# Ledger of designs, part 35: peptides against a protein of PDB entry 2YKT

Target 1, 231 residues: chain A of PDB entry 2YKT
Amino acid sequence: SRSEEMHRLTENVYKTIMEQFNPSLRNFIAMGKNYEKALAGVTYAAKGYFDALVKMGELASESQGSKELGDVLFQMAEVHRQIQNQLEEMLKSFHNELLTQLEQKVELDSRYLSAALKKYQTEQRSKGDALDKCQAELKKLRKKSQGSKNPQKYSDKELQYIDAISNKQGELENYVSDGYKTALTEERRRFCFLVEKQCAVAKNSAAYHSKGKELLAQKLPLWQQACADPS

## One batch from the design tools (peptide; aimed at target 1 E196)

Design b2_p14_5_s4 (made by RFdiffusion4, then SolubleMPNN; from b2_p14_5, 6 letters changed)
Fold by OpenDDE base, seed 4:
Structure b2_p14_5_s4 (fold): chain B 231 residues (1-231), chain A 14 residues (1-14)
Amino acid sequence: as target 1 above (231 residues)
Amino acid sequence: SEEERKLAQEYAER
């Protein structure tokens, strides 16, 4: 029946979220944490590299013929510091605005969706059973009427069952239809949340890249001329 | 959110 088909579709949406989407989201979060850790590692390693560069700048500043190159090396290290500050801001957003929030939601969602599906199934079954009961009683009544010498005795009761079946059928169909719409909305909401959080991260990432490009573009010409124009 | 937590609890209790 149409109601049975729609019921199966509704259950499949919930099952898809619980068995496919949520596990995939957990994996996504895990991969995000790995990515965050790697980027933090890059930041740490870069600090060591540019600290060593500063040391080279100090030596240049102490030299008799390369003093101006010391300032260049210090500027390179300072630009790095500014770029790293932007990266740290991006990473903070990545952690707080994406990973943490997704982790909290996916953990809560497992329990929520299980309960929601169970509630839907219980109510759907209750309505279905009530319908089946009325249909069975009508069938019994009709059999009794066929064997009776006075079939008219059962006519009013037959009409009552027909009306009850019609009403219960309509109620079941509406309930299942609404259930399906609700399930699809729940699925869409989860994808939308992921997209929105990813957009926030992308915005912060763009800011990091833009700042780095700006700083380097401003200073690089000066640094490139330093060896050609001793002062 | 706290609201989502409350909703989850309400569903779990039913």
Scores: peptide ipSAE 0.024, ipTM 0.632, DockQ to the pose 0.075
OpenDDE base, seeds 1, 2, 3, 5: peptide ipSAE 0.009, 0.008, 0.008, 0.008; ipTM 0.415, 0.452, 0.457, 0.460

Design b2_p14_6 (made by RFdiffusion4)
Pose (drawn by RFdiffusion4):
Structure b2_p14_6 (pose): chain A 225 residues (1-144, 151-231), chain P 14 residues (1-14)
Amino acid sequence: SRSEEMHRLTENVYKTIMEQFNPSLRNFIAMGKNYEKALAGVTYAAKGYFDALVKMGELASESQGSKELGDVLFQMAEVHRQIQNQLEEMLKSFHNELLTQLEQKVELDSRYLSAALKKYQTEQRSKGDALDKCQAELKKLRKKPQKYSDKELQYIDAISNKQGELENYVSDGYKTALTEERRRFCFLVEKQCAVAKNSAAYHSKGKELLAQKLPLWQQACADPS
Amino acid sequence: ALEELEAATEELKE
């Protein structure tokens, strides 16, 4: 009886994956694509900015008394080139290693989940029908206490076997369904962890490049008196 | 923290 409760829980897990998780994953993939399109716009504009900044640096390089300021502006652009490319690295960890892999899994999962739930429903119904029939055959013999004919005992053994088989099938089916849900959340967490490691390398690179160059830049227009 | 999350996901896969 708790078996029937477990049978409904299992159907509900497959339904939750097909109707809630995968659609939300389709939406997450779409947001990720928009995010990357936007990140491309920033990388591009950062280029225009830093070239405009190098042009100022060329002008200061050709002047009397401001040449070193020209060097400071060159170095600012150079630091940004080095930071940017640590960002382009985090960016491809986004495209090839997250968006592409998610799209690949979600594409195959529709057929896989529709087939797994269906196979489970068919197998569970077939075991339930065979059990009910064996029990009906027994009830027929028993109708027309500590006594049992040879045939009644054979039915009792068969009913016991099929009931044990049905309960194990529902028990294992539930465990499998929860595991399918967890594997999908685990893959998502893993892909995010990978992008996060590259975000850590990007931010660490920026901190050290600036910690190296920033004091010299702040000194370039200090009072020499 | 990321290493702990990755270890937890491997445990959950079992």

Design b2_p14_6_s1 (made by RFdiffusion4, then SolubleMPNN; from b2_p14_6, 10 letters changed)
Fold by OpenDDE base, seed 3:
Structure b2_p14_6_s1 (fold): chain B 231 residues (1-231), chain A 14 residues (1-14)
Amino acid sequence: as target 1 above (231 residues)
Amino acid sequence: SLDKLLEEARKLLE
């Protein structure tokens, strides 16, 4: 029946969230943590590299003929420091605004969805059982009427059962339909939450890239001409 | 949209 098919679809939505979406989201969070760790590692390794560059700048500053190149090397290291600071800010946002919040949501979601599904199933079964009972009673009444010498005495009661069945069928269909809408809304809400949090992180990531581009674009021409202009 | 998805689902059940 239509109501049975809609019921199966509703249950499948909840099962998909619980058995596919949530586990995949946990994996996404884990991969995000790995990515964050790797970027933190890059920051640490970069510090060593540019500290060594500063040392080269110090040597240039101590020379008689390459003093201005010392300043260039110091500027290169400083610009990188600023870029790394921006990266660290982005990583904090990545952790706090995306990973932590998603983790909190997904850990609480299993019991919530289980309860929601159970509530739906209980009410759906209750309505279904009531409908089945009414249909069974009508069938019994019709059998009794067929065996009676006065079938007309059961006509009013038969009409009452027919009306009751129609009403209960409509109620069941409406309930299951609303249940399906609710389930799809729950699924969409979870995807929307992910998208919104990712958008916030994307904005901070864009700021990091923009800042780096601006700083390097400003200084690179000066650095490139430094050897040609020993003044 | 959700409304479109629901409409498609309804058509499949008819």
Scores: peptide ipSAE 0.023, ipTM 0.587, DockQ to the pose 0.054
OpenDDE base, seeds 1, 2, 4, 5: peptide ipSAE 0.023, 0.021, 0.021, 0.018; ipTM 0.580, 0.571, 0.584, 0.573

Design b2_p14_6_s2 (made by RFdiffusion4, then SolubleMPNN; from b2_p14_6, 8 letters changed)
Fold by OpenDDE base, seed 2:
Structure b2_p14_6_s2 (fold): chain B 231 residues (1-231), chain A 14 residues (1-14)
Amino acid sequence: as target 1 above (231 residues)
Amino acid sequence: SLDELLKKAEELLK
């Protein structure tokens, strides 16, 4: 029946969220944590590299003929430090605004969805059972009427059951339809939440890239000419 | 596949 099909669709939406979306989201969070860790590793490794560059700058500054190149090397290291600071800020945001919040949501969601599905199923079954009962009673009444000496005695009651069945069928269909819409809305809400949080990450990432581009664009021409113009 | 998704994404960015 139409109601049964819609009921199945509704249950499938909830099951898809619980069995596909939420596990995938947990994996996404885990991959995000791995990504964060890797970037932190890059930060650490970069620090060592540019600290060594500073040392080269110190040697240049102590030299008789390459003093000005010392300043260039220091500037290169400083620009890197500033870029790295922006990366760290991005990572903090990535952790706090995306990963932590998603983790909190997905953990709470399992209980919520289970309860929501159970509530829907219970009410759907209740309405279905009530409908079945009315149908069964009508069938019994018709059987009695067929065997009766006065079938007209049951005519009014038969009409009442027919009306009741029609109403209950309509109520069940409406309930299941609304349930399906609700389930789809729940699914959409979860995807929207993910998109919104990812947008925040994108904004912070853009800030990191912009700052780096600006700093390098400003200084790179100066650095490129340093060797061509000996003091 | 990831490659197919990336191609699709590239087209969406045009």
Scores: peptide ipSAE 0.007, ipTM 0.404, DockQ to the pose 0.053
OpenDDE base, seeds 1, 3, 4, 5: peptide ipSAE 0.006, 0.006, 0.006, 0.027; ipTM 0.392, 0.391, 0.389, 0.599; seed 5 fails the geometry check

Design b2_p14_6_s3 (made by RFdiffusion4, then SolubleMPNN; from b2_p14_6, 9 letters changed)
Fold by OpenDDE base, seed 5:
Structure b2_p14_6_s3 (fold): chain B 231 residues (1-231), chain A 14 residues (1-14)
Amino acid sequence: as target 1 above (231 residues)
Amino acid sequence: SLDELLEKAKELLK
């Protein structure tokens, strides 16, 4: 029946969230944490590299013929430091605005969805059972009427059951329809939350990349000409 | 109909 099909669809939405979406989201969070850790590792490794570059700059500054190249090397290291600071800010946002909040939500969601599904199933079954009962009673009444010498005696009762069945069928269909809408809304809400949090991260990431681009674009021409200019 | 119900659901998501 139409109502049965809609009921199955509704249940499948809840099951998809619980069995597919939420586990996938947990994995997404885990991968995010790994990515964060790797970026932190990059920061650490970069510090060592650019500290060593500063040392080379110091040596250049102490030379008689390469003093100006010392300043260039220092500037390169300083630009990197500024870019790194921006990266750290981005990582903080990534952690606090995306990972932590998603983790909090996914941990609470399993119990909520289970309860929501159970509530829907209970009410759906209740309405279905009531409908089935009325249908069964009508069937019994019709059998009695067919065997009776006075079928007209049961006409009023038959009409009452027909009306009751019609009303209960309508109620069931409406309930299942609303249930399906609710389930889809729940699913959409979760995707929207993910999108919104990812947008916040994207904004901060854009700031990081912009700062790096600006700093390098400003300085790179100066660095490129340094070796061509005699001291 | 089922189709009508599905369409209504889609509209709710817009």
Scores: peptide ipSAE 0.019, ipTM 0.507, DockQ to the pose 0.080
OpenDDE base, seeds 1, 2, 3, 4: peptide ipSAE 0.011, 0.005, 0.000, 0.000; ipTM 0.473, 0.365, 0.362, 0.363

Design b2_p14_6_s4 (made by RFdiffusion4, then SolubleMPNN; from b2_p14_6, 10 letters changed)
Fold by OpenDDE base, seed 3:
Formats: sequence, C-alpha cells, structure tokens
Structure b2_p14_6_s4 (fold): chain B 231 residues (1-231), chain A 14 residues (1-14)
Amino acid sequence: as target 1 above (231 residues)
Amino acid sequence: ELDKLLEEAKELLK
C-alpha cells in the first residue's frame, strides 16, 4: 500500500542518518583533528626555519658591507610571524567553532534518533493495528449478516465500520506522511549545520589568506630591490 | 588546546 511504502521510506531516512551520516561525520571530525595537528606541526617547523633566517640577518647586520640586507632578512621573518599569528587565530576558530561543536552534536544524536524512530514506529504500529481491528470487525459483521434472515438489522453498524475504516486509513496516511516530512527535515537540518560550520571555517581561512597576501605584496618589491641598492 | 598540539608537534620533530 501507499502508506506501507511511505513508512519504509521514513524508516530508511532514519537508518541513513544513523548508519551513514553520523559515522561519516565522526570520521570527518577525526580528519579535522588530524588536519589541525598537521598545521600545528607546520607552524612549529616554520618557526625553526625563520629563526634560522633571523640568524642570517644578524650576521648581515654585523658585516661591513651588508648591513641593510640584515634589515631585509629581519623583515622577512617578521612578516612570517604575522602570517603565523593569523594562522593560529584561524586554527582556534577551526577547533572551537567547528570540531568541538560537531563532536558535541554527533555524540548526542544517536540517542535522540533512536528515541525518535522508536516513537514513530510505536505510533505507526498502533494506528495500523487499530485499522486492522476495525477491518476485521467489519468482516465478521458481514459474515453474520450473510447468515441472517434479517440482514437489514446490521446495516447501520456496517456503515459505522466503513466510516471508521475510512477515517483510520486517512489518519494513518497523514501520520506516515508527516513522519516522512519530519525525517527529511531532520536530515536536512544536520547537513545545514555542517554547511554553516564549514562556512565559518571558510571565512576564517579567507582572512588568513588575505592577510598573508597583503603583507607579502607590500614588502616583496622592497626585498627584490635590496641587492640592487647597496648602501 | 592549540598549545597542546604545538607541544605535540615539537615532540614529534625532535
């Protein structure tokens, strides 16, 4: 029946969220933590590299003929420091606004979805059983009427059962339909939450890239000319 | 949290 098909679809939506979406989201969070750790590693390794660059700048500053190049090397290291500060800010947001919040949501969701599905199944079954009972009673009544010398005696009761069956069928269909809409809404809400959190990451990432671009664009022409302008 | 990650990275790179 149409109601049975829609019931199966509803259950499949919940099943997809619990068995596909949530495990995939947990994996996404894990991959995010790995990415964060790798970026922290890059930050540390970069510090060593640019600290060594500063040392080269110190040597230039101590020289007789390369003093101005010392300042250039120091500026290169300073620009790096500012870019790294921006990266650290982005990482804090990445951790606090995306990873932590997603982790909290996914941990709570398993219990919630199980309860929601169970509630739906219980009510669906209850309505289905009530409909089946009414149909069975009508069948019994018709058998009794067929064996009776006065079938007209049962006509009013038959009409009552027919009306009840029609009403219960409509109620069941509406309930299952609403259940399906609710399930789809729950699924969409979860994807939307992910998209919104990822948008925040994208904004912070854009800010990081913009800051780096601005700083380098400002200084790079000066650095490129430094060797051509001995002082 | 980030500081912890940095410390872990330092340890990894030793």
Scores: peptide ipSAE 0.024, ipTM 0.425, DockQ to the pose 0.019
OpenDDE base, seeds 1, 2, 4, 5: peptide ipSAE 0.020, 0.023, 0.021, 0.021; ipTM 0.568, 0.565, 0.564, 0.554; seed 1 fails the geometry check

Design b2_p14_7 (made by RFdiffusion4)
Pose (drawn by RFdiffusion4):
Order: C-alpha cells, then structure tokens, then sequence
Structure b2_p14_7 (pose): chain A 225 residues (1-144, 151-231), chain P 14 residues (1-14)
C-alpha cells in the first residue's frame, strides 16, 4: 500500500522534471544568451573608450613637459587590454562550456524523459495486473485455514514472488527518479562552478595588474615640493 | 553529492 504512495511520488518526480525543471532550464538558457549579448556590448564599448584614451596619450607624448603623462595613459589602456582578455576568457567558458552544453542536454531530454516515465508506467501497471490476477485465481480456489492444497500453495508462492517483484520495481523506480533529478541539478551546479573558476582568474588578474601599476599612476601629478 | 557540489561552488564564489 505504501507502494502505491511511492508509485505516485515517482510519477510526480518525472512530471516535476518535465514541467518545471526543463522549462525553467529553457528560461535560464535564454537569460544566459541575453547576458552574453549584453556582455558583448560592453566589451565593444570598452574598446572605444580605451582607444579614445590612447589618443589622449599620443597627444601628451608629443608635448613638452607632459610626455610621462602620455606614458601613464598608455599603461592604463594596456592594463585594460590585459584585464579585458581575462574577461573574454571567462566569456567563452560561458558560451562553449555552459550555454552550449545545457542546450545540448535539454534538447535530448524531452524524448528521454517522456520515454522513461512511460516505460515505468507500463511496467508497473503490467506487474500490478499480473499480481491482482494471481490473487483472484487464489481467492477462487480458496472460496470453493492451516491447510493448503498443492495448487493453492503454488499460487501462494507465485503471488509472493510477483508481490516482491512489484515492490522492488516501485522501490528502485523511485530511487532512479530522484537520481535523474539530482543529476540534472548537479550538471547545472558543475557548469556554474566552471564559469566561476574563470571569474576568479579574471578578478585575480585585475587585482594584481592594478596593484602593480596604480601607485605609479597616483604619483605622476604629485607635488615635487 | 549535490550538497557537496553547492558547498564547493560557494567556496569558489567567496
């Protein structure tokens, strides 16, 4: 009987994956694409900014008394080129390693989940029907206490076997369904962890490039007196 | 296993 409760829980897990998880995953992929489209806009504009900044640096390089300011502006643009490309690295860890792999899995999962739930429902129903029939045949013999005919005993053995088979099937089906759900959350967490490692390398690169150059830049227009 | 992977992700983000 708890078996029937478990049977409904299992159907519910497959339904949750097909109707909640995969659609939300489709939405997450869409947000990720918008995010990358936006990140491309920033990388482009950062280019225009830094070229405008190099132009100022060229002007200071050609003047009397401000040449070293020209060098400071060149170095600012250069630091940004090095930071940006550590960002473009985190960006491709986003496209090829997250968005593409998510889209690939979710595409195949619709058929896979529809088929797995269906196969489970058919197998569970077939085992339930065979058990009910064996039990009906036995009830017929028994109707027309510590005594059992040869045939009654054979039915009792068969019912015991089929009941054990049905309960194991439902028990294993539930464990499998929870595992399908967890594998999908695990893959999502893993793809995010990978993008996160590249975000750490990007931010670490920025901290050190600036920690190196920033004091010299702050000194360039200090009072020499 | 999923909890362990979330804890690792949290550490990487910190």
Amino acid sequence: SRSEEMHRLTENVYKTIMEQFNPSLRNFIAMGKNYEKALAGVTYAAKGYFDALVKMGELASESQGSKELGDVLFQMAEVHRQIQNQLEEMLKSFHNELLTQLEQKVELDSRYLSAALKKYQTEQRSKGDALDKCQAELKKLRKKPQKYSDKELQYIDAISNKQGELENYVSDGYKTALTEERRRFCFLVEKQCAVAKNSAAYHSKGKELLAQKLPLWQQACADPS
Amino acid sequence: ELTEKLEELEEVLE

Design b2_p14_7_s1 (made by RFdiffusion4, then SolubleMPNN; from b2_p14_7, 5 letters changed)
Fold by OpenDDE base, seed 2:
Structure b2_p14_7_s1 (fold): chain B 231 residues (1-231), chain A 14 residues (1-14)
Amino acid sequence: as target 1 above (231 residues)
Amino acid sequence: ELEELLKELEEVKA
């Protein structure tokens, strides 16, 4: 029946969230943590590299013929520092705005969804059982009426069961329909949350890339000319 | 797609 099909679809939505979406989200979070750790490692390693560059700049500043190149090397290191500061801000956002929030939600969601599905199943079964009972009673009544010499005696009761069946059928169909809508909305809400959080991270990432591009675009021509224009 | 599906569901329900 239509109601049975919608019921199966509703259960499948909850099942998909619990058995596919949530495990995949946990994996996504784990991969994100690995990525964060690697980026933190890059930041630390880069600091060592550019600190060493500063030492080269100090040596240039102490020379008689290359003093101005010392300033260039210091500027290169300073630009890197500014870019790395922006990266650190992006990483903080990545951790706090995406990973932490997703982890908190996915941890709570398994229990929530299990309870929601159970509630739906219980109520759906209750309504279904009530309908089946009325249908069975009507069938019994009709059988009794067919064997009776006075079928008219059962006419009013038959009408009452027919009305009850109609009402209960409508209630069941409405409940299952609403349940399916609710389940789909729950699924969509979870994807939307992921998209929105990823958008926030993307904005912060864009700021990092923009700052780096701007700083390097401004300074690189000056650095490239430094050797051609001895002071 | 969801809105369309929900609309179809309402039509079937009616």
Scores: peptide ipSAE 0.024, ipTM 0.548, DockQ to the pose 0.031
OpenDDE base, seeds 1, 3, 4, 5: peptide ipSAE 0.022, 0.018, 0.018, 0.021; ipTM 0.556, 0.511, 0.519, 0.527; seeds 1, 5 fail the geometry check

Design b2_p14_7_s3 (made by RFdiffusion4, then SolubleMPNN; from b2_p14_7, 5 letters changed)
Fold by OpenDDE base, seed 1:
Structure b2_p14_7_s3 (fold): chain B 231 residues (1-231), chain A 14 residues (1-14)
Amino acid sequence: as target 1 above (231 residues)
Amino acid sequence: ELEKLLEELEKVLA
């Protein structure tokens, strides 16, 4: 029946969220943490590299013929420091605004969805059972009427059951329909949450790249001219 | 969009 099919679809939506979406989201969070760790590692390694560059700048500053190049090397290291500061800010946002929040949501979601599905199933079954009962009673009544010498005795009761069945059928269909809408809304809400959090990450990433581009564009022409213009 | 989709699905299930 229509209601039975829609019921199956509703249950499948909840099942998909619990068995596919949530596990995949947990994996996504895990991969995000790995990515964060790797980026932190890059930051640390970069510090070592540019600290070594500063040392080269110190040597240039101590030389007789390359003193001005020392300042250039120091500037290069300083620009890197500023870029890395922006990266660190992005990483903080990535952790606090995406990973932590997703982790909190997915942790609570299993219980929520289980309860929601159970509630739906219980009520759906209750309505279904009530309908089945009325249908069974009507069938019994009709059987009794067929064996009776006075079938008219049961006519009013038959009409009452027919009306009850019609009403209960409509109620069941409406309930299942609403349940399906609710389930799809729950699914969409979860995807939207992910998209919104990822948008925040994208915004912060854009800021990081923009700052780096700005700083390098400002200084690079000066650095490129340094060797061509000796003191 | 979702509402339209739901309406279409309901028709198919009828």
Scores: peptide ipSAE 0.019, ipTM 0.519, DockQ to the pose 0.031
OpenDDE base, seeds 2, 3, 4, 5: peptide ipSAE 0.017, 0.014, 0.014, 0.018; ipTM 0.558, 0.536, 0.534, 0.512

Design b2_p14_7_s4 (made by RFdiffusion4, then SolubleMPNN; from b2_p14_7, 6 letters changed)
Fold by OpenDDE base, seed 2:
Structure b2_p14_7_s4 (fold): chain B 231 residues (1-231), chain A 14 residues (1-14)
Amino acid sequence: as target 1 above (231 residues)
Amino acid sequence: ELEELKKKLEEVLA
């Protein structure tokens, strides 16, 4: 029946979220944490590299013929510092606005969805059972009426069951329909949440890349000319 | 229990 099909669809939505979406999201979070750790490692390693570059700049500044190149090397290190500051801000956002919130969500969601599905199933079954009972009673009544010499005796009661069945059928259909809509809304909400959080991270990432591009574009021509113009 | 869980989840999803 239409109601049975819609019921199956509703259950499948909840099951898909619990058995496919949430596990995939947990994996996504795990991969994100690994990525964050690697980027933090890069930041630390880069600091060591550019600190060493500063030492080379100090040596140049102490030389008689290469003093101006010391300033160039210092500028290179400073630009790196500024770029890394932007990266650190991006990483903070990545951790606090994406990973942490997703982790909190997925932790709570399994319990919530299980309870929500159970509630839906219980109520759907209750309404279905009530409908089945009325249908069974009507069938019994009709059988009794067919065997009776006075069928009109059961006419009013038959009408009452017919009305009850109609009302209960409508109620069940409406409940299942609403349940399906609710389930789809729950699913969409979770994907939208992920998209929105990823957009926020993307904005912060864009700021990092833009700052790096800007700083390097401004300074690189100067650095490239440094050896051609001895002071 | 469901209502409480819903409330907590809504806080995270907000």
Scores: peptide ipSAE 0.178, ipTM 0.841, DockQ to the pose 0.041
OpenDDE base, seeds 1, 3, 4, 5: peptide ipSAE 0.113, 0.032, 0.105, 0.150; ipTM 0.807, 0.658, 0.803, 0.828; seed 3 fails the geometry check

Design b2_p14_8 (made by RFdiffusion4)
Pose (drawn by RFdiffusion4):
Structure b2_p14_8 (pose): chain A 225 residues (1-144, 151-231), chain P 14 residues (1-14)
Amino acid sequence: SRSEEMHRLTENVYKTIMEQFNPSLRNFIAMGKNYEKALAGVTYAAKGYFDALVKMGELASESQGSKELGDVLFQMAEVHRQIQNQLEEMLKSFHNELLTQLEQKVELDSRYLSAALKKYQTEQRSKGDALDKCQAELKKLRKKPQKYSDKELQYIDAISNKQGELENYVSDGYKTALTEERRRFCFLVEKQCAVAKNSAAYHSKGKELLAQKLPLWQQACADPS
Amino acid sequence: SELEALQEELAALE
C-alpha cells in the first residue's frame, strides 16, 4: 500500500522534471543568451573608450612637458586590454562550456523523459495486473486455514514472487527518478562552477595588474615640492 | 550528498 504512495511520488518526480525543471532551464538558457549579447555590447564599447584614451595619450606624447603623462595613458589602455582578454576568456567558458552544453542536453531530454516515464508506467501497471489476477485465482480456489492444497500453495508462491517483484520495481523506480532529478541539478551546478573558476581568474588578473601599475599612476601629477 | 558538496563548492567560488 505504501507502494502505491511511492508509485505516485515517482510519477510526480518525472512530471516535475518535464513541466518545471526543463522549462525553467529553457528560460535560464534564454537569459544566458541575453546576458552574453549584453556582454558583447560592453566589450565593444570598452574598445571605443580605450582607443579614445590612446588618442589622448598620443597627444601628450608629442608635447613638451607632458610626455610621461602620455606613457601613463598608454599603460591604462594596455592594462585594460589585458583585463578585457581575461574577461573574453570567462565569456567563452560561458558560451561553449555552459549555454551550448545545456541546450544540447535539454534538447534530447524531452524524448528521453517522456519515454522513461511511459516505460515505467507500463511496466508497473503490467506487474500490478498480473499480481491482482493471481490473487483472484487464489481467492476462487480458497472460496470453493492451516491447510493448503498443492495448487493453492503454488498460487501462494507465485503471488509472493510477483508481490516482491512489484515492490522492488516501485522502490527502484523511485530511487531512479530522484537520481534523474539530482543528475540535472548537478550538471547545472558543475557548469556554473566552471564559469565561476574563470570569473576568479579574471578578477585575480585585474587585482594584480592594477596593484602593479596604480601607485605609479597616482604619482604622475604629485607635487615635486 | 554530491549535489550539496557541489553547492558548497559553488558558494566558495562566489

Design b2_p14_8_s1 (made by RFdiffusion4, then SolubleMPNN; from b2_p14_8, 7 letters changed)
Fold by OpenDDE base, seed 3:
Structure b2_p14_8_s1 (fold): chain B 231 residues (1-231), chain A 14 residues (1-14)
Amino acid sequence: as target 1 above (231 residues)
Amino acid sequence: SELEELLKKLEELK
């Protein structure tokens, strides 16, 4: 029946969220943590590289003929430091605003979805059982009427059962239909939340890249001219 | 927040 098909579809939406979406989201969070760790590793390795560059700058500053190049090397290291600070700020936001929140949400969502599905199933079954009972009673009444010398005696009661069945059938169909719409809305809400959180990450990433571009664009021409003879 | 709303809905289902 249409009602049975819609019921199956509704259950499948909940199952898809619980068995596919949530596990995939947990994996996404895990991959995010790995990415964060790798970026922290890059930060540490870069510090060593640019600290060594500073040492080269110190040697230049101590030289008789290359003092100005020492300042250039120091500026290169300083610009890197500023860029790295922006990356660290981005990573803080990535951790606190995305990973932590998703982790908390996915854990609570398992409990929520289980309860929501159970509630839906219980109510759907209750309405279905009530409908089946009315149908069974009507069938029983019709059998009695066929064996009676006065079938007209049961006509009013038959009409009452027919009306009850019609009403209960409509109620069941509406309930299942609403249930399906609700399930789809729940699924969409979860994807939307992910998209919104990822947009925040993208915004922070853009800020990091912009800061780096600005700093390098400002200084690079000066550095490129540093080895030219003084005018 | 979205998390707070989820918590509220969870309590309503209990």
Scores: peptide ipSAE 0.025, ipTM 0.705, DockQ to the pose 0.032
OpenDDE base, seeds 1, 2, 4, 5: peptide ipSAE 0.007, 0.007, 0.022, 0.019; ipTM 0.494, 0.467, 0.687, 0.555

Design b2_p14_8_s2 (made by RFdiffusion4, then SolubleMPNN; from b2_p14_8, 6 letters changed)
Fold by OpenDDE base, seed 5:
Structure b2_p14_8_s2 (fold): chain B 231 residues (1-231), chain A 14 residues (1-14)
Amino acid sequence: as target 1 above (231 residues)
Amino acid sequence: SELEKLKKELEELL
């Protein structure tokens, strides 16, 4: 029946969130943490590299013929420092605005969805059982009427059951329909939340890349000329 | 109900 099909669809939405979406989201969070760790590792490794570059700059500054190249090397290290600061800001946002919030939600969501599905199933079953009962009673009544010498005796009761069945069928259909809409809304809300949080991360990432591009574009021509110019 | 409490908590986070 239409109601049975819609009921199955409703259950499948909840099951998909619980069994597919939420586990995938947990994995997404885990991969995000790994990515964050790797970026932090890059930061640390880069510090060592550019500290070593600064040392080379110091040596150049101490030379008689390469002093200006020392300044260039220092500038390269400084630009890196500024880019790295922007990266750290991006990472903070990535952690606080995306990973932490998703982690909190996914943990609570498992419990919520389980309870929500259970409530829906209980009420759907209750309404279905009540409908089935009325249908069964009508069937029994009709059998009695067919075997009776006075079928007219049961006519009023038959009408009452028909009306009851119609009403209960309508109630069940409406309930299942509303349940399906609710389930779809719940699913959409979760995807929307992910999209919104990812947008915030994207904005911060864009700022990081923009800053790096600007700084390098400003300085690179100067650095490229340094070796061509006499001391 | 427990469900309503959980719903409210989630709504605050979402």
Scores: peptide ipSAE 0.130, ipTM 0.821, DockQ to the pose 0.039
OpenDDE base, seeds 1, 2, 3, 4: peptide ipSAE 0.118, 0.146, 0.127, 0.121; ipTM 0.812, 0.827, 0.816, 0.815; seed 2 fails the geometry check

